Peptides against a protein of PDB entry 3OGK. Designs and how they scored, part 123

Target 1, 307 residues: chain A of PDB entry 3OGK
Amino acid sequence: ATPDRLSRRFPNLRSLKLKGKPRAAMFNLIPENWGGYVTPWVTEISNNLRQLKSVHFRRMIVSDLDLDRLAKARADDLETLKLDKCSGFTTDGLLSIVTHCRKIKTLLMEESSFSEKDGKWLHELAQHNTSLEVLNFYMTEFAKISPKDLETIARNCRSLVSVKVGDFEILELVGFFKAAANLEEFCGGSLNEDIGMPEKYMNLVFPRKLCRLGLSYMGPNEMPILFPFAAQIRKLDLLYALLETEDHCTLIQKCPNLEVLETRNVIGDRGLEVLAQYCKQLKRLRIERGADEQGMEDEEGLVSQRG

## One batch from the design tools (peptide; made by RFdiffusion4, then SolubleMPNN)

Design b1_p20_2_s1 (from b1_p20_2, 12 letters changed)
Fold by OpenDDE base, seed 1:
Structure b1_p20_2_s1 (fold): chain B 307 residues (1-307), chain A 20 residues (1-20)
Amino acid sequence: as target 1 above (307 residues)
Amino acid sequence: MEVTFEKELSTALKKELEKM
């Protein structure tokens, strides 16, 4: 569809989702530079889609100018912006969004590629937003944002239920977790093993309502931090965990209410058997083949065609 | 090649996994 055809057919459109690259791009079948620019759509949104509250761009090229135009056109009426696997913008574009869209409820930039200039966008969000429900910059690399701003967001946004972050040291998020009283979902962070301090993370306190979780680099030594609330866990993202087959079995046995599991092939047939035995509420299973698992021919860590 | 196998677990799949 063209932007103009969309606005003519649906002048009262409230939600728009655009996909630039087909799924085939994930298989190197499409050049990386093959993507739709959001510019013509942003122009149409600005001019003709006055009731639009939710925008989701997936695998599109987005410039700072596009974000600025969108921000100014929708202002506080913009409730959701998802930059899902997008590219072409900088943190200046994000700053424009959070400056002008102060009532935004969902801000997502998961797996997006961008140039980081500073951490001002998160600071601005922290200073002015009280409406945020979902913040997601999972699988991104922000080095200039402050965990203190994340804590401020948690304190000010009482409806904050889902936060996914990049590689923050998890101990820097202690204040955030304490403030995020209504948080149900957390993904990301970084667990860094310290041989000299094996109990480094044992005193980590999670929000009481937390039931969807994915901690990056969680190994078997850190895994016990989940045990006090494992029965409450409904979704696990173990894609970036450092768990072997037996560790998976141990954790899964403690999660009888698990509904969604995302993991790597390391779970193996044994892990799947344990999953079937203990997780009767399971609704969705995602298994990815890890890039590094090509070399571990250990039969126990492979999901066979039977799985 | 990231092979993402996303299966919505039907009752049938649960039974298959229980047979393993």
Scores: peptide ipSAE 0.022, ipTM 0.506, DockQ to the pose 0.062
Fold by OpenDDE base, seed 5:
Structure b1_p20_2_s1 (fold): chain B 307 residues (1-307), chain A 20 residues (1-20)
Amino acid sequence: as target 1 above (307 residues)
Amino acid sequence: MEVTFEKELSTALKKELEKM
């Protein structure tokens, strides 16, 4: 559909999800001629979609100007912005969003590529937002943002339930975890093995409601930090964990309420057997190829079969 | 159960996933 046709047909549209052309030509939702740019849509949103609260761009090219226009047009009416695997913007665009959309509840930029100028966007979010429920910049590279701002967000946003981050050292997030009393989901961070301090993570205190978890670079030495609440875990993201087959078996046995598992092929047949034996509530399983298999480029073509 | 796998998973692994 063209933006103009959409607004004419649905002037009271509250939620818009745009999917750019999949690298694999499967979803022809956007005419070929649009190149995946959000600009025409942002123009239409700004002019004609005054009730729009939720915007999800997937695999789109988004400029700072697009974000600025969107931010100013929707302001505090914008509750959800998802930049899912988007590109073309900088942190200035993010700054515009958080400056103008102070009641945003969901901000996602998972797997997006951008130019990082500074950490001001996260600071601004921390200083002025109290509505945030979901913050997700998983699989992104931010080097200039502060863990302290994340802590401030947790303190100020009582409805914050899901946070996914990049490669923060987990110990820098201690304050965040203490503040995030209602957090149910956490993904990302970085666990860094220190031969001189093998137990450096053993005193980590996680939010009491945490039940969806993915810790990056978690090895078998760090895995025990999950054991006190493993029975509470409903979702595990082990895609970036450093666990072998037997480690998977050990952890899975401790997670009888597991509903969603995302892991690599390292789980093996043995891990799958253990999963079937112990995780009777399992609803979704995602298995990806490990990074260690040098050869095959991750063609994103995940086939979901409904079992 | 929803099983998500990469197209290039081994035939053996796909079969195991389909049994779940």
Scores: peptide ipSAE 0.023, ipTM 0.483, DockQ to the pose 0.216
Fold by OpenDDE base, seed 3:
Structure b1_p20_2_s1 (fold): chain B 307 residues (1-307), chain A 20 residues (1-20)
Amino acid sequence: as target 1 above (307 residues)
Amino acid sequence: MEVTFEKELSTALKKELEKM
């Protein structure tokens, strides 16, 4: 579908999802710059899609200029921006989004590749946004952002229910967890084992409503931190956990209300038997060979540069 | 239930999970 045909047919479009590069691009089977530029779509959004509140780009090339144009065109009407596995932008583009779209509710850049210039985008978001519900930069590499800004966001955004982050040391997020009173979902962080301090994380207090969780690098020694609220867990992301088959069995037995499990093949047949026995409310199971090959097969239409 | 199985799971186990 071409941008112009879409706007003419649906001038009151509220939500747009575009899929660029085919899944084969993840395996370097196609050139990195093959198709999937958002530019013609951003132009059409800016000119003709005045009611658009939600934009989802998946596997597309997005420049800072594209983000700046989108930000200025939609401003406070933009409620959702998802840069899902996108590339080509820097943190300056993110800064433009959060500067102009002060009422944004969902900001996602999961698995996106970008150039990090500074942490100003998160600081700006912390200073001016009170509407944020979902923040997701899972599986990204931010080194220049501050956990204090994340805490400020939690304090100011009372509707914040889902946060997924990169490799923050979990102990640096204590203030964030205390502030995020309505948080239901948390993924990411970094658990770092200390042989000299086996109880390093045992005093960690999670938000009371937390029921969807995925802690990166969680091993069997850290796993007990979940036990006090394991019965309320509905979703587990164990893709980046350091759990063996037996550890999976131990944790699953403590999660009788589990609805969604994402894990690696390390769960094994035994883990699946335990899952079937103890998790009667299970709705979705995702098993991957390794942490790196997350293929989301959503059958939505491929958008080429020409279309 | 939406279950995505890798090829390495036994056919028997897949069938059991699909019945859930």
Scores: peptide ipSAE 0.025, ipTM 0.497, DockQ to the pose 0.150
Fold by OpenDDE base, seed 2:
Structure b1_p20_2_s1 (fold): chain B 307 residues (1-307), chain A 20 residues (1-20)
Amino acid sequence: as target 1 above (307 residues)
Amino acid sequence: MEVTFEKELSTALKKELEKM
């Protein structure tokens, strides 16, 4: 479909989702440079789609100019922006979005690649937004944003229910977790082992409503931090966890209400057996096969057709 | 139950897994 044909056919469009790459790109079957530009769509949105509240770009090239045009055109009417696996923008583009779209409820840039100039976009969001429900920059590389701004967002946005972040040290997020009283979902962060402090994370307090979780680099030593609330966990993202098959079994046994599991092939047939035994409410299972797991000869860590 | 298999690990995760 062309942008002009879309606006003529659906002038009252409220939600737009564009996909630049087919889902098959998730299997590394498509070169990274294969993507559509959002520019013609943003032009059409700006000119003709005045009721548009939700924009989702998936695997597209997005420039700062595109983001600036979108921000100014939709302003406080923009409730959702998802830059899902996009590229081509900088943090200046994000700054424009949060400056002009002060009532945005969902801001996502998960797995997007960008040039980071500064942390001003998150600071601006923290200073002016009170509507945010979902913030997701999972699997991104921000080095210049402040965990204090995330805490401020949690304090000011009472409807904040889902936050996914990059590689923040989890201990820097203590203030955030304390402020985020209604948080149901958290993914990301970074658990960093310290040989001199094996109990480094054991006193970490999570939001009381937390039931969807994915802690990056969580190993077997850190896994016990979940045990006090494991019974309320409904979704686990273990894609970035450093858990072996036995660790998976241990954790799964403690999560009887698990509905969604995302993990790697390391769960193995044994982990799947334990999952079937203990997680009777399971609705979805995602198993990711990493390229690096092809070299691990341990047959026990492979999901077979029997599992 | 819906089962989905995916092949892509992030570069960051790959680097961490290579250290194990």
Scores: peptide ipSAE 0.023, ipTM 0.426, DockQ to the pose 0.515

Design b1_p20_2_s2 (from b1_p20_2, 11 letters changed)
Fold by OpenDDE base, seed 2:
Structure b1_p20_2_s2 (fold): chain B 307 residues (1-307), chain A 20 residues (1-20)
Amino acid sequence: as target 1 above (307 residues)
Amino acid sequence: MEIIFEKERSTALQKRLEKM
């Protein structure tokens, strides 16, 4: 479809989702600059789609100018922006969005590639937004944003239910977790093992409603921090966990209400058997195979056709 | 129940695992 044809057919469109690149682009099989530009769509949105509240760009090229135009055109009417696996923008574009769209409820930039100039966008969001429900910059590389701004967002946004972040040290998020009283989902962070202090995370207090979780770099030593609330866990993202087959079995046995599991091939046939035995409410299972795991012939860490 | 097998990891996943 062309932008012009869309606006003529659907002038009252409230939600738009665009896909620009094939899935193969995620595997570096094509140049990063290959794909659809959002520019002609943003122009059409700005001119003709005055009721648009939700925008989802998936695998598209997005410039700072595109974001600025979108922000100014939709302002406080923009409730959802998802930059899903996009590229071409900087944090200046994000700053424009949060400056002009002060009532945004969902902001996603998961797996997007961008140039980071500063952390001002998150600071601006923290200072002015009270409507945020979903914040997701999972699998991104922000180095200049502050955990304190995330804490401020949690304090000010009482409807905040889902937060996915990059590689923040989990101990820096203690204040965030305390403030995020209604948080149901958290993914990301960084658990950094310290041989000299194996229990450094044991006093970590999670939000009481937390039921969807994915802690990055969680190993068997850190896994016990989940045990007090494992029975309320409905979704686990273990893609970035450092768990072996037996660790998976141990954790799964403690999660009888698990509905969604995302993990690697390391779960093995044994882990799948345990999953089937203990997780009767399971709705979705995602298993990823790494290129690096193709060489580990350990039979226990492989999902076969039997599992 | 929906079971999804993905044979290849995303670039982001690979980059993150390389940091481990």
Scores: peptide ipSAE 0.040, ipTM 0.704, DockQ to the pose 0.770
Fold by OpenDDE base, seed 1:
Structure b1_p20_2_s2 (fold): chain B 307 residues (1-307), chain A 20 residues (1-20)
Amino acid sequence: as target 1 above (307 residues)
Amino acid sequence: MEIIFEKERSTALQKRLEKM
């Protein structure tokens, strides 16, 4: 479809989702430069799609100029922007979005590749936004953003229900978790094992409504921090956890209300048996092959066709 | 119930696991 054909057919379009690259691009089967530029679509949005409030670009090339044009064209009417596995922009483009779209409710950059210039975009968002419901920069590498700005967002955005972040040290997010009283979903962070302080995370207090969770680098020593609220967990993302098969079994047994599990093949057939036994409300199971499994000759860490 | 088996790793997953 061409942008001009879209606007002619749907002049009152409120939500647009564009997909540039096929799924195979996730597996390095397609050259990185293969894909659609959002530029012609942003031009069409700016000129002809005046009711557009939700934009989702998936696997598209997005420039800072594209983001700036989109931001200025939609301003406070833009409620949702999802840059899902996109590339080509910098944090300047993000700054433009948050500067002009002060009522944005959903901002997603999950798995996007970008050049980080500074942390100003998150600071600007923290200073001016009170509408944010979903913030997601999961599986990204921001090194210049401040955990304090995330805390400020949590204080100011009373409707904030889902936050997914990169590799923030989880202890730097204590203030954020305290402020995020309505948070239901959290993914990301970084749990860093310290041999000298094995219990450094045991006093971590999570938001009371938290029921969808994925902590990066969570090992068996950190896993007990979930036990006090494991019964309320409905979704677990264990893709980046450092859990073995037995650890999976231990955790799953404590999550009887689990509806969604995302994990690696390390769960094994044994973990799947435990899952079937204890998680009767399970709706979705995603199993990915982990990099760590190439060396595991142990049959217990593999999901067979029987599992 | 939906069961999804991903035979191939996402680039993001691979990069993150390499940091672990």
Scores: peptide ipSAE 0.041, ipTM 0.709, DockQ to the pose 0.762; fails the geometry check
Fold by OpenDDE base, seed 4:
Structure b1_p20_2_s2 (fold): chain B 307 residues (1-307), chain A 20 residues (1-20)
Amino acid sequence: as target 1 above (307 residues)
Amino acid sequence: MEIIFEKERSTALQKRLEKM
């Protein structure tokens, strides 16, 4: 479909999802510059799609100019922006979005590639937004953003229910978790082992409604921090956890209400058996092949045809 | 129940695992 054809056919469109690159691009099988530019779509949105509240670009090239145009065109009418595996923008583009779209409810840039200039976009969001429900920059590398801004967002956005972040030290997010009273989903962060302080994370207090969780680099020593609320967990993202097969079994047994599990092949047949035994509400299972599992064809940490 | 087996990792996933 072309942008002009879309607007003519659906002038009252409220939600738009565009896909540029094929799935193969996620595996570096397609050049980064291959795919759709959002520019013609943003132009059409700006001119003709005046009721558009939700924009989802997936695997597209997005420039700062595109984001700026979109931001100014939709302003407070923009409720959702998802830059899903997009590229070509900088944090200036994000700054424009949060500056002009102060009532945005969903901001996603998961797995997007960008140039980071500063952390101003998150600061601006923290200072002016009270509507945010979903913030997702999972699997991104922001080094210049402040966890304090995330805390401020949690304090100001009472409807904040889902937050996925990059590699923030989890202890820096203590204030965030305390403020995020309605948070149901959290993914990301970084759990860093400290041989000198094995109980480093034992006093972490999570939001009471938390039921969808993925902590990056969570090992068996940190895993017990989930046990107090494991029974309420409905989704686990263990893709970036440092859990072995037995650790998976231990955790899964404590999550009888688990509906969604995302993990690596390290779960093994044993973990799948435990999953089947204890997680009767399971709706979705995603297993990614681990890099560490290359060559371990005979190891217990493999999902076989039996699993 | 939906079961998804991914034989290949996304670039982001691979990068994170390399940090582990």
Scores: peptide ipSAE 0.041, ipTM 0.708, DockQ to the pose 0.776; fails the geometry check
Fold by OpenDDE base, seed 3:
Structure b1_p20_2_s2 (fold): chain B 307 residues (1-307), chain A 20 residues (1-20)
Amino acid sequence: as target 1 above (307 residues)
Amino acid sequence: MEIIFEKERSTALQKRLEKM
């Protein structure tokens, strides 16, 4: 479909999702430079799609100029922007979005590749947005953003229900968790094991409504921090947890209301058996083949046809 | 129930896990 054909056929379009690269690109089967530019679509949005509230670009090339044009064209009418596995922009483009789209509810940059100039975009979002419901920069590499701005967002955005972040030290997010009273989903952060201080995270207080969770680098020593509310967990993202098969079994047994599990092959057949036994509400199971297969010859960490 | 088996996603975070 061409942009012009879309606007003529659907002048009142409210939501647009574009996919550039096919899924095969994720497996390095397609050169990185192969993909669609959003530019012609942004031009069409700006000129002819005046009711568009939601934009989702997946695996597309997005420039700062594209983001700036989109931001100015849609302004406070833009409620959702998802840059899903996109590339080509910098934090200046993000700054333009949050500066002009002050009523944005969903901002996603998950798995996007960008050049980080500064943390101003998150600061601007913190200072001016009160509408945010979903913030997702999971699996990104922001080093210049402040956890204090995330706390400010949580305080100002009463409808904030889902936040996925990069590698923030979890202890730096204590203020965020305290402020995010309505948060239902959290993914990311960084749990850093300290052999000399095994109780480092034991006093961490999570939002009371938290039921979808994925803590990065969570090992067996940190896992007990979930036990007080494990019964209310409905979704677990263990893709980036440092749990072995037995640790999976331990955690799964404590999550009888689990509906969605995302994990690696390390769960093994044993973990799947435990999952089937204890998680009767399970709706979705995603198992990724982890790099862990190269080192652990232990048969227990493999999902067979039996599981 | 939906069961999805996927190959590992090449993410920055995955690369970090490989280093740990």
Scores: peptide ipSAE 0.039, ipTM 0.704, DockQ to the pose 0.643; fails the geometry check

Design b1_p20_2_s3 (from b1_p20_2, 8 letters changed)
Fold by OpenDDE base, seed 3:
Structure b1_p20_2_s3 (fold): chain B 307 residues (1-307), chain A 20 residues (1-20)
Amino acid sequence: as target 1 above (307 residues)
Amino acid sequence: MEVEFLERRTLALERRLAEE
């Protein structure tokens, strides 16, 4: 559809989701530079979609100017912005969003490509937002943002329930976890193995309501940190975990209430058997073939027709 | 129960493995 047709047909539209690339892009079949620009849609939103609260751009080109226009047009009426696998913007665009949309509840930029100028956007969000429920910059490369701002967000946003981050050292997020009393979902971070300190993360305290989890680079030595609350885990993201087949089996056996599992082929047929045996509430299973699977000689790390 | 099989690059994992 065209933007103008949309506004005429649905002048009271509250939620808009746009996809700029076909599903084939997920398999690297579409060039990265192929995609739609959000500009004409942002123009239409600004002029004619005055009740729009939720915007989801997927695989689209988004400029800082687009974000600035959207931010100013919707201001505190914007509750949800999802830049899902988008490109073309910088942290200046994000700064504009959080500056003007102070009541934003959901901010997502998962797998988006951007130019990072500074960490001001997260700082501004921390200083002025009290409404945030979902923050997701999973699988992004922010190097200039502060974990202290994340902690401040957790302290100020009492309704914060889901946070997905990039490669923060998990120990730097101790204050965040303490502050995020209502957090139900956490993904990302970075677990860094230390041979000289095998229990480096054993004293990590997670939010009491945490039930959806994906710790990046979690290996078998770090996995035990989940055991005290494994029974309450409903969703696991193991896509970026460093677990072998046997490690998967060990963890899955401890998660009888697991509803959603996302993992790689490394789970193997054995892991799937264990999953079927112990996770009777499983609703969704997603298995991805990772690049690491090309070098693994372990036949157990393959999913066959038995799975 | 919904089962989905995908062949997707896990960029973060690739980076980690490259650093090790």
Scores: peptide ipSAE 0.033, ipTM 0.629, DockQ to the pose 0.551; fails the geometry check
Fold by OpenDDE base, seed 1:
Structure b1_p20_2_s3 (fold): chain B 307 residues (1-307), chain A 20 residues (1-20)
Amino acid sequence: as target 1 above (307 residues)
Amino acid sequence: MEVEFLERRTLALERRLAEE
């Protein structure tokens, strides 16, 4: 399909989702004439799709210029932007989006690859946005953004319900969690073990409505911080947790209302049996093979066809 | 119930897991 054909057929289009080729194609040299660039689509959006409120690019090449054009063309009419596994832009492009689209409700750049110039985009978002509902830069690498800006966003955006972040130290997010009173979903952060202070996270207070959770680097020592509200957990992302099979079993038994589980093969057949026994509301199970499998000598840490 | 098995999601996932 071509952009011009789309606009002619659907001049009042409100939502657009474009999918590029599988990421394997991005790893390989993509020719310039390949349809993986968003540029022609952004041009069409700017010129002819005046009702467009939601844009989702998946596995596309997106430049700062593309983002700038999109931002200026849609301005406060843009409610959703998802840069899902995209590449080719910098934080300047993000800055343009948040500067011009001040009523954006969903901003996602999960698993996108970009060049980080500064943290201005998050600061600008914090200073001017009060509409944000979903912020997701999960599995990204930001080093120059401030957790204080995230706290400000939580304070100003009363409808903020889902936040997924990179490797923020969890203790730096205490203010954020306190401010994010309506937060239902949190993924990311960084739990860092400290031999000298093993209980440094034990007093961490999560938002009261939190029910979808994925804490990065959560080990068995940190896992107990979930126990007070484990019964209300509906979704767990354990892809980046440092839990063994036994730890999975322990946690799963405490989450009887679990609906979605995402984890690695380390859960094993035993973990799956426990899951089936205790989580009767389970709707989705995602098992990924991770790099940790190469070091696992224990057969219990593997999911077989039996499991 | 939907069950999905994946070998690996992304290189980023593999890198992160290798660093842990």
Scores: peptide ipSAE 0.034, ipTM 0.625, DockQ to the pose 0.614
Fold by OpenDDE base, seed 5:
Structure b1_p20_2_s3 (fold): chain B 307 residues (1-307), chain A 20 residues (1-20)
Amino acid sequence: as target 1 above (307 residues)
Amino acid sequence: MEVEFLERRTLALERRLAEE
């Protein structure tokens, strides 16, 4: 479909999702520069799609100029922007979005590749947005954003229900968790093992409604922090957890209401058996082949056709 | 129940996991 055809056919379009690159691009099977530019679509949005509230770009090339044009064209009418595995922009583009789209409810840039110039975009979002429901920059590498801005967002956005972040030290997010009273989903962060302080995370207080969780680099020593509310967990993202098969079994047994599990092949057949035994409400299981397959000689860390 | 088996998502994150 061409942008012009879309606007003619659907002048009152409220939601647009575009996919620019095949999934094969994720495996470096095609050049990084192969894919669709959002520019012609942004032009069409700006000119003809006046009711568009939701934009989802997946695996597309997005420039700062594209983001700036989109931001100015839709302004406070833009409720959702998802830059899903996109590339070509910098944090200046994000700054433009949050500056002009002050009523944005969903902002996603999960797995997007960008150049980080500064942390101003998150600061601007914190200063002016009260509508945010979903913030997702999971699997991104921000080094210049402030956990304090995230806390401010949580305090100001009462409808904030889902936050996925990069590698923030979890202890720096204590204020965020305290402020995010309605948070149901959290993914990301960084749990860093400290041999000298094995219990440094044990006093971490999570939001009371938290039921979808994925803590990055969570090992068996940190895993007990979930036990007090494990029974209310409905979704676990263990893709970036440092759990072995036995650790998976231990955690799964404590999550009888688990509906969605995402993990690596390290769960093994044993973990799947435990999952089947204890998680009767399971609706979705995603197992990825992780780096563990190359290093773990342990047969238990593999999901076979039996599982 | 939906079961999905996928290969590696992102090499960058996997490298980080391997380094820890």
Scores: peptide ipSAE 0.036, ipTM 0.617, DockQ to the pose 0.616; fails the geometry check
Fold by OpenDDE base, seed 2:
Structure b1_p20_2_s3 (fold): chain B 307 residues (1-307), chain A 20 residues (1-20)
Amino acid sequence: as target 1 above (307 residues)
Amino acid sequence: MEVEFLERRTLALERRLAEE
């Protein structure tokens, strides 16, 4: 499809999803310029798609100029922007979006590659947005954004239900969790082991409605922090957890209402058996082979035809 | 129940996991 054909056929389009070429899943090679350019589409959106509220770019090349044009063209009418596995922009482009689209409800840049200039975009979002429902920069590398801005967003956006972040130290998010009273989903953060303080995370208080969770680098020592509310967990993202097969079994047994599980091959046939036994409401299971598992010959950490 | 098997999803985080 071409942009001009789309606008002529659907002048009142409210939602657009564009997919570029699949990125090559090459170890240590992520081409930054892999994908189609959004520029022709943004031009068409700006000129002819005046009712568009939702934009989803997947595996596209997006420049700051593209984001600026989109932001100015749609302004407060833009409710959803998803930069899903995109590249080519900087945080200046994000700043333009949050500056001009003050009523945005969903902002996603999961797995996108970008140049980080500063943390102003998140600060601007914190200062002016009260509509945000979903914020997702999972699997990104922001180093200049502030956890305090995230806390401010939680305080000001009372409809905030899903937040996925990068490598924030979880202890820096205590204020965020306290403020995010309606949060149902959280993914990301960073749990850092401290041999001198093995219980440093045991006093963490999570939002009461939290039921979809994925804590990065969660090991067996940190896993007990979930036990008080494990029965209400509906979705677990364990892709970046540091759990072995038996740890999976322990956690799964405590989550009888689990509906979605995402994990690595380390769950093994044993973990799958436990999952089948204890999680009768399971709807989706996703198992990935991580780079760390390519050399594991241990049968316990392998999903076979028996599982 | 939907079961999905994927080989590699996130290279950036895999790098982090490999470094630990």
Scores: peptide ipSAE 0.035, ipTM 0.609, DockQ to the pose 0.592; fails the geometry check

